# Ledger of designs, part 220: peptides against a protein of PDB entry 3B8E

Target 1, 230 residues: chain A of PDB entry 3B8E
Amino acid sequence: PFLIFIIANIPLPLGTVTILCIDLGTDMVPAISLAYEQAESDIMKRQPRNPKTDKLVNEQLISMAYGQIGMIQALGGFFTYFVILAENGFLPIHLLGLRVNWDDRWINDVEDSYGQQWTYEQRKIVEFTCHTPFFVTIVVVQWADLVICKTRRNSVFQQGMKNKILIFGLFEETALAAFLSYCPGMGVALRMYPLKPTWWFCAFPYSLLIFVYDEVRKLIIRRRPGGWVE

## One batch from the design tools (peptide; made by RFdiffusion4, then SolubleMPNN)

Design b2_p28_6_s4 (from b2_p28_6, 26 letters changed)
Fold by OpenDDE base, seed 3:
Structure b2_p28_6_s4 (fold): chain B 230 residues (1-230), chain A 28 residues (1-28)
Amino acid sequence: as target 1 above (230 residues)
Amino acid sequence: EKEREEIYEEAKRLLEEARKLREKALKE
């Protein structure tokens, strides 16, 4: 998301603090969950044919899969960001290159797509209004990521949600999202203004997409063991 | 920027504390 901010020169969709909260708060629980997960019985029983090459390939494939999921997360966040800005009069095309004027405190007459003038303070309020739903979108999408991380080959429906660590992770990131979104003072401290409850549901299609993607991937792996999709 | 950095460092501390609490809860 930060790279797109730099490349497109748009108003910052997600603050550095919120990025940190994602990286340290939400991504760590999946890593812990994976460490405590009993390796699928089939994975542990197979000795790697070539420990060096097979490990490297597996690590690369896992990294690529998580990279793809991360891109879907970012797309979901940006979608929410653009929707909110559009609702406030800033169409996506108008945001391109707007950062310079947007961040200039001396310019108090930045026009939206409809000719409405926005003061610096008003622009910053809208920017900070976008931070919360962007963050929440990522968290909701990460729910799907956490669940799919539980298994490499088996469907989540087959293994079930018996992992206490996974369940704890889901509650923790949800509680963190709720805290950052609704706790008094977070608007000032983290530049995250309170979010309407309806925006929590905006991310659900993306979560579903990730679930479907992973289930299809796992299905392909089960049907074609040793394929490039692993 | 200084205030932002202070808030950032405080957030890091809180996240680290939360991590420790999670690790403790997992061992229980």
Scores: peptide ipSAE 0.000, ipTM 0.184, DockQ to the pose 0.109
Fold by OpenDDE base, seed 2:
Structure b2_p28_6_s4 (fold): chain B 230 residues (1-230), chain A 28 residues (1-28)
Amino acid sequence: as target 1 above (230 residues)
Amino acid sequence: EKEREEIYEEAKRLLEEARKLREKALKE
């Protein structure tokens, strides 16, 4: 997320403290939960694999756990960010390169995509309005991501939700999201304004798409072992 | 702002350490 912020020079979609909450508060427990995940049933039923194949499997699992989750979460968060800003008159194309003027407290006439002028304070309110939904979106997307990362080849429906630590992690993330979203003073402390309940659902289509994509991927892997989709 | 940045950098280090530990555990 921070890299996209720097590269695109867009208004900051996620505060530093919120990033910390994601990395330490939401990702740690799930990451630990995955370490204690039960062996995939299809792996257990297979003959001893070649050590080279096992290494490849582990590398793929690591890549999925640390690379894909973070990327997908970021994409989900940015999606919500762009939706909110678009609803407030800032189309995604207009946001590109806008950061310099956006963060300048002396510029009080930043125009949106429709020619409306925004004061510095108004811009910061909109920016901070995006922080909480961005975070919540990451949490909601993470629900799907954590579930899909539980297995390599088996469907989530086949493996089930047996890992109590994972369930606890999901609960913790949700509780943290609720706390940060609705606890008084979070707007001042974390620059996270209260979240409208409707924004919790903004990420759901995206989470569903990720879930469906992964299930389809796993289905393809099951039907065509050794394919490039692994 | 400076304090937040310091906390952020420390947190990033801790996260990377945790990731390395997990990677090690997955390779064993």
Scores: peptide ipSAE 0.000, ipTM 0.176, DockQ to the pose 0.038
Fold by OpenDDE base, seed 1:
Structure b2_p28_6_s4 (fold): chain B 230 residues (1-230), chain A 28 residues (1-28)
Amino acid sequence: as target 1 above (230 residues)
Amino acid sequence: EKEREEIYEEAKRLLEEARKLREKALKE
């Protein structure tokens, strides 16, 4: 989902350290929580028609679903990135191919979309200002992802949030996001500058999109038992 | 979750490779 960073050669919206924070801080606890998630009663009651084919179909379905969810997460992050840069004078079209000059410390006259020149330090500030919202966007979108991943067929409303480990994971990742966003020194330590609280809402449409996508997917699966929906 | 993790790790590797390439280009 982050291949656009390479293809478009845009200023880096998400630093390596921020990615590590996602992997270690937000993905690990959820992964553990899923291992202890209660099995869906309806799935467990269903006898496999063909154990070999049904396992393969299930694995393919899960892989495709997570790939699509991951893509939506990435799109949410990119959206937040482009919004912030646009608010700072860099329109998306202007960012294409800008990365080399953006990262050059000796170029202090990089122009934005409105002809304003940006020093290296100014560019890095705005870049690091994007890192935090991108991370927060991933966390907010991941709220929906974590909630929906507990079920394969049933609606979240039917299963409820019974896994306390999952609930803990949601609080932990949110607390981590708040810590990284507002703790002094994170700009230097993690290349993440403080975030205005309003930016938390930028991810909500994508969180909702994932939620709706999964609910629709599950609804189709319930209506067509044994079908595979990509 | 596994697929998503693999995608994140791949993205991280690609970003690091891109960083190294940029760093080399800036030194030339």
Scores: peptide ipSAE 0.000, ipTM 0.205, DockQ to the pose 0.017
Fold by OpenDDE base, seed 5:
Structure b2_p28_6_s4 (fold): chain B 230 residues (1-230), chain A 28 residues (1-28)
Amino acid sequence: as target 1 above (230 residues)
Amino acid sequence: EKEREEIYEEAKRLLEEARKLREKALKE
């Protein structure tokens, strides 16, 4: 998100505090879940394979998978961001290069895509309105990520959702998202304005995409052990 | 209020001039 913000010169889609909440509150549980799954898989794979090469391959696979999932998460967040701004009169094309004028406190007549002038305060309200949905989008996408992290090679449908850490992670992320979205004062303290309940559903297609992607990936790994997708 | 408006208009002019200078510098 931060890289796209710099490259595209668009208004900031996600605040620093929200990023910290993602890193500390949401990303930590998947990381712990992965560490436990790695430990369990290493214990179960006690067949005499070369432990050094298998660890390196597994680390590369996990890194690539998480990199791809992270890209899908970012796309989901940006989609939500662009939809909200479009609903407020700012089409995606108009946002390109707008940051300089957007962040300038002395420019109170920034025009939207329809010629409406926006004051600095109005623009910041719209910007902060995007922070909560962006965060919630990431959380909803992370539901799929947590579910897929339970199994490296097996389908989620085969192993089920018996992992207590996974269930705890889903609950924690959802509770944090609800707290940040609806708790009074979060708009002032964290620059996260209350989210309409309908925005929770905007990320579901991306969660489904991640789920389908991972199931396809796992299917390929099962059919072609040692392939380039690993 | 009038002084604020004048300062605002002057600041707007200066920003527009700075933008034009930046655009010229990028074309050079």
Scores: peptide ipSAE 0.006, ipTM 0.318, DockQ to the pose 0.010

Design b2_p28_7_s1 (from b2_p28_7, 26 letters changed)
Fold by OpenDDE base, seed 3:
Structure b2_p28_7_s1 (fold): chain B 230 residues (1-230), chain A 28 residues (1-28)
Amino acid sequence: as target 1 above (230 residues)
Amino acid sequence: DEYEKLLKELQERAKKLLEEVKKRLEEL
């Protein structure tokens, strides 16, 4: 998300504190749960034949998978961001290069795509309004990622939701998202304004897409063991 | 520029922390 912000010079879609909440609050417990599940699964089946090469390959595969997942999460967040800004009169094309004028407190006449003038304060309200749904979108997409990452080869339906740590992680992420979105004072402290409950559902298509993508990937891996998709 | 630097630093710290947590969990 931040790379696109720098490259496109768009208004900041996600605040620094919110990024920290994602990285430290939402990703850590899920990562813990996945590491425990992997440790249990690996202990049960195979001693690594070559601990150096197998560990490196596994680390690379995990890093690539998380990288791809992270990109999909970012895309979902940016989609939500652009939708909200468009609803407030700022079309995506108009946001390109707008950052300099957007962040200038002395410019109180920034025009939207429809010629409406926005004060600095109004622009910042809209910016902060985007932070919450971007965050929520990431959390909702992470639900799918956690469910997917639970199994390397087996379908989620075969292994079931028996991992208490994973379930706890999902609830923690959701509770954190709800707290940051609706707790009084978070708008001032974290620059996240309250979100309409309907925006929670905006991310579900992306979560479903990720889920379907991974189930298809796992199906391909099961049918073609040793293929390029592993 | 300072904000971007701080953000990058925080992101790098968060990534390092996440990697460390992952590493500790793999050792568990």
Scores: peptide ipSAE 0.000, ipTM 0.191, DockQ to the pose 0.021
Fold by OpenDDE base, seed 4:
Structure b2_p28_7_s1 (fold): chain B 230 residues (1-230), chain A 28 residues (1-28)
Amino acid sequence: as target 1 above (230 residues)
Amino acid sequence: DEYEKLLKELQERAKKLLEEVKKRLEEL
């Protein structure tokens, strides 16, 4: 998110503290859950072939999965960001290069895509309105990620939701998202304005996409053991 | 060892986050 903010010179989609909350709050428990589940899966079902090579392969698979998942998460967040800004009159194309004028306190007549002038204060309100939905979108997408990461080969439907750590992670990240979204003062402290409940659903298509993608991936792995998808 | 390293990294990040939150609260 921050890299795209710099490269595209768009208004900041996500605050630094929110990024840190994602990195610490939402990624930590999933990472621990995955580490435990890998340890449990590797201990229970994989005869240690070569522990060094298998660890490296597992690390690469995890890294690739996290990388791909992270990209889909970012896309989901940016989608939500662009939708909110578009609803407020700023089309995605218009946002390109707008950062300089957007962040300039002395410019009070920044035009949206429809010619409406926005004061600095109004622009900051809409910017901060985007932060919370972006964060929530990431959390909702992470639900799918957590569910997906539970199984490498088996469908979620086959293995079930038995990992208590995973369930705890889902609860924790959801609770954190709710806290940051609705706790009084978060708009001032974290620049995260209250979120309409409807925006929680904006991420669901992406969560579904991730779920479908992973189920397809797992299906391919099951049908073609030893393929490049492993 | 990798778990401990990850845990340490997460703890350091958590500490940084807390410091940032504290800083923002102090600005309020």
Scores: peptide ipSAE 0.000, ipTM 0.227, DockQ to the pose 0.052
Fold by OpenDDE base, seed 1:
Structure b2_p28_7_s1 (fold): chain B 230 residues (1-230), chain A 28 residues (1-28)
Amino acid sequence: as target 1 above (230 residues)
Amino acid sequence: DEYEKLLKELQERAKKLLEEVKKRLEEL
């Protein structure tokens, strides 16, 4: 997310505090849940044919999968960001290069895509209105990520949701998202303004995409054991 | 063994992330 922000020079889609909330509240519990998750019985039973090569392949496959999932998460967040800004009059094309003027406190006549002038305060309200749904989008996408990370090879439908730590992680991140979205004072404290409940559904297509992607990946791995899923 | 290694690696990454976040929170 930060790279696109720098390259595109768009208004900040995700605040530093929101990033910290994602890292602490959304990424840690999943990582812990994964650490306590029992290995799929079928993966442990296969002795690596070549421990060096199979280890490298597995590390590369996992790194690529997490990199792709992280990219889908970022895309989901940016999609939500662009939708909210577009609903407020700022089309994605207009946001390109706008950051310098957007962040300037002394410029109170920044025009949107329809010629409406926005004061600095109004722009910051819209920016902070984007932070919450971006965070919520990451959380909703992370639901799928948590569920798929439970299994390396087997479908989620085959193993079920038996990991209590995973379930706890899902509840914790959802509760955190609800708290940050609706608790009074979060707009001032965390630069996260209240979110309309409808915005929770904006992330669902991306959660589904991650879920489908991982199920397809797992299906390929099951059908071609030892194949490089590039 | 590979899963345990991955779990350990994920745990180490999570710990590093936690430490980095704690450090950033202490700087705030």
Scores: peptide ipSAE 0.000, ipTM 0.201, DockQ to the pose 0.041; fails the geometry check
Fold by OpenDDE base, seed 5:
Structure b2_p28_7_s1 (fold): chain B 230 residues (1-230), chain A 28 residues (1-28)
Amino acid sequence: as target 1 above (230 residues)
Amino acid sequence: DEYEKLLKELQERAKKLLEEVKKRLEEL
């Protein structure tokens, strides 16, 4: 998100506080859940033929998978961001290069895509309105990420949701998202303005995409053990 | 028990970091 903010010179889609809430609130429980995750039954049954090379390949595969999931998460967040700004009169094309004028407190006549002038305060309100939905989008896509992380090769449908820590993580991140989105004073304290409940559903297609992607990946791994995807 | 301790420690660290960021944001 921050790299796209710099490269595209768009208004900041995700605040520093929101990033910290993701890193500390939503990512930590998944990391802990993964640490306590029971090794897949298949990992324990197959003696590593070459423990050094197999560990390296596994680390690369995990890194690639997380990188791809992270890209899908970012796309989901940006989609939500662009939809909200478009609903407020700022089309995606108009946002390109707008950051300089957007962040200038002395410019109170920034025009939207329809010629409406926005004061600095109004612009900051709409910017901060994007922070909460972006965060919630990340949480919703993390539901899929957490579910898929439970299995390396097996389908989620085969292994089921037996990890209590993972389930707890799903509820914790959802509860945190709800708290940050709807608790009074969060707009002032964290620059996270209240979210319309309908925006929770904006991320669902991306969550589904992550889930489908991982199931397809796992299917390929099962059908072609030792292939370029393992 | 170790998980609960770790979770509490992480939550405390998170709160401290949030407070620090809040202070920095208020100074900006």
Scores: peptide ipSAE 0.000, ipTM 0.217, DockQ to the pose 0.057

Design b2_p28_7_s2 (from b2_p28_7, 26 letters changed)
Fold by OpenDDE base, seed 1:
Structure b2_p28_7_s2 (fold): chain B 230 residues (1-230), chain A 28 residues (1-28)
Amino acid sequence: as target 1 above (230 residues)
Amino acid sequence: DELEKLLEELEKRAKELLEKVKKLLEEL
């Protein structure tokens, strides 16, 4: 997200506070919860042919999968960001290069895509209004990520939701997201303004995309054991 | 009632996390 912010020179889609909330609130607890997930029986029973080589290959494959998932998460966040800004009159194409003027306190007449002028304060409100939905989008997408991370090979439908700690993690991150989104004073304290309930749904397609992606991946692994997708 | 208790507990944890984040932000 921050790289795209720099490259595209768009208004900041995700604030430092929001990033910290993601790292501390939404990543740690789920990661801990996954540590208590029951090992996939197939993985643990499979003796590595070459422990060094097979481990390295598996680590590379895992890292690539997480990288792809992270990219989908970021895309989901940016989608939500662009939707919100578009609803406020700023089309995505208009946002390109706008950051300099956007962040200038002395410019109080920044025009949106429809010629409406925005004061600095108004711009900052809409900017901060994007932070919360971006965060929430990450959380919603992480639902799928956490669910799919239970197993490498088995479908979610086959493995089920047996880990109570993981389920708790899902609720915790969701509750944190709801708290940050709707608790009075969060706009002032954390620059996280209230989220319209409809914006929660902006993440769902991406959550579904991750879910489908992983299910397809797992299906391929099941059909072609020992393939490069494993 | 159980949902409310769960929500309260979640809110409590969220507040604790928020305080930790605030402290971390103050340190930055």
Scores: peptide ipSAE 0.000, ipTM 0.233, DockQ to the pose 0.060
Fold by OpenDDE base, seed 5:
Structure b2_p28_7_s2 (fold): chain B 230 residues (1-230), chain A 28 residues (1-28)
Amino acid sequence: as target 1 above (230 residues)
Amino acid sequence: DELEKLLEELEKRAKELLEKVKKLLEEL
């Protein structure tokens, strides 16, 4: 998010408070849940792999998979961001290069895509309105990420949702997202303005995309053991 | 109020870093 903010010179889609809420609030319980996940049934049946060569390959592949999932997650967040700004009169094409004028408190006549002028305060309200949905989008996409990370090779449908800690993590993330989105005073305390319920659904296509991506990846690994996707 | 000031300072530092990175990219 921050890199795209720099490169595209768009208004900041994700605030520091939101990042802290992700790192401390939503990622900890899921990460712990994965540590207690049952080993895949096929891992225990496999003969001992060569520990020197196979560790390096596995680390690279895991890193690539997480990198790709992270990109899909970021795309989901940006999609939600652009939808909200478009609903407020700022089309994506108009946001390119707008950051300099957007962040200038002395400019109170920034025009939207329809010629409406926005004061600095109004712009900041809209910017902060994007932080909560971006956060919620990350949480919704993390549902898929947590579920797919449960297994390396087996389908989620084969392994099932056996880890109670993982289920608790999903609930905790959702409850935190709901609390931050709808609790009175969060707009003042955390600059996280209320989320329209419809914006929760903006993340669902990306969550589904992650599921499909991982199931396809795992299917390829199962069909072509030792291939370049493994 | 202190948290808001800290956040504002952090935002200011982030913007300064951003400008430095932008200048470095322009020099590239």
Scores: peptide ipSAE 0.000, ipTM 0.222, DockQ to the pose 0.016
Fold by OpenDDE base, seed 2:
Structure b2_p28_7_s2 (fold): chain B 230 residues (1-230), chain A 28 residues (1-28)
Amino acid sequence: as target 1 above (230 residues)
Amino acid sequence: DELEKLLEELEKRAKELLEKVKKLLEEL
């Protein structure tokens, strides 16, 4: 998120507080749940034929898979961000390079894509309105990520939802997202303004995309054992 | 109000840090 913010010079899509909430709040319980699932998953059961080369290859492949999933998560967040800003009159193309004027407290006449002038306070409200949906989008996409991480090779439909800790992690993450999104005072305390219920659905296509991506990946691995996709 | 001011200051500092990092990257 910060890299795109720096490169594109767009208004900050995800605040530092929300990033900390992701890193410390939402990822912890899911990570614990996955640690318990590792013992049951096929991830650990395969003895490498060559312990040196196959271990290194597996680590690289895992890193690539997580990198790809992370990119899809980020794209989902940015999509939600751009949709909200577009609904408020700021088209994506207009946001490019706008950050300098956006963050200037002395400029109270920043024009949107339709010529409407926005005060600094109004701009900050819109910016902070984007933080919550971006965060929630990451959480919803993480639902799919957690589910797919149960197995490396087997389909989710084959493995099923057996890990109670994983299920608990999904509910905890969702409850945290709901709390941060709707609890009074979060707008002031965390710069997370209340989320319209409709914004929860912005993440669903990306959650589905991750699910489909992983199922296709696993299908390829099953058909071509020892391929670079594993 | 104090918390809000603190958060604004933290955000400001974070942005300043990002700008410094950007400049450093441009110099490389």
Scores: peptide ipSAE 0.000, ipTM 0.217, DockQ to the pose 0.016
Fold by OpenDDE base, seed 4:
Structure b2_p28_7_s2 (fold): chain B 230 residues (1-230), chain A 28 residues (1-28)
Amino acid sequence: as target 1 above (230 residues)
Amino acid sequence: DELEKLLEELEKRAKELLEKVKKLLEEL
């Protein structure tokens, strides 16, 4: 999110506090759950990792988490962001370079894509309206991420869902997302305005996309060991 | 109100940091 924010100079799609909530609240438990996941059948045949010399997380898992899957997560979040802004009159193309004027409280005549002028307060309302859906989108996409990252080559269907901690993590993330989205005062405390329930479903296609992508990736790996897709 | 001010300050600092990073990247 921040990279795109910097490059495109768009209004901030996700607040810093919201990011912290993701990192500390939603990513931590799932990450721990992966440590207790039942090993993949092909990985189990390898020598145990030396915790003194080897990284706790495999480089391949890191590359998947922060590269491929992270990109899809970002795309999902930004999709939601752009949809909400477009519904409020700001088309994606108009957002490019708009941040400077957007964040200036003394400019009260920022025009949308249709020539409507927006006050600072109005702009901040719509910005903060984006934060919650963006966050929820990330959480929903993380469901798929968690499920797929536990294995490298095996299908989720082959590995199964026996990790109770993983299941707990999924519920915890969902509960946290619901709390942050609907608890009174979160609009003030976290600048996360209440989310329409329909926006939860906006992320599901992206979760499915991640799942399908990973299953296809794993299928390719199984068919072509040592390929670039690993 | 205090929390809101804190959040605003954090947001401001974050934006300033981002601008610094942007500037550094432009200098590279």
Scores: peptide ipSAE 0.000, ipTM 0.225, DockQ to the pose 0.016

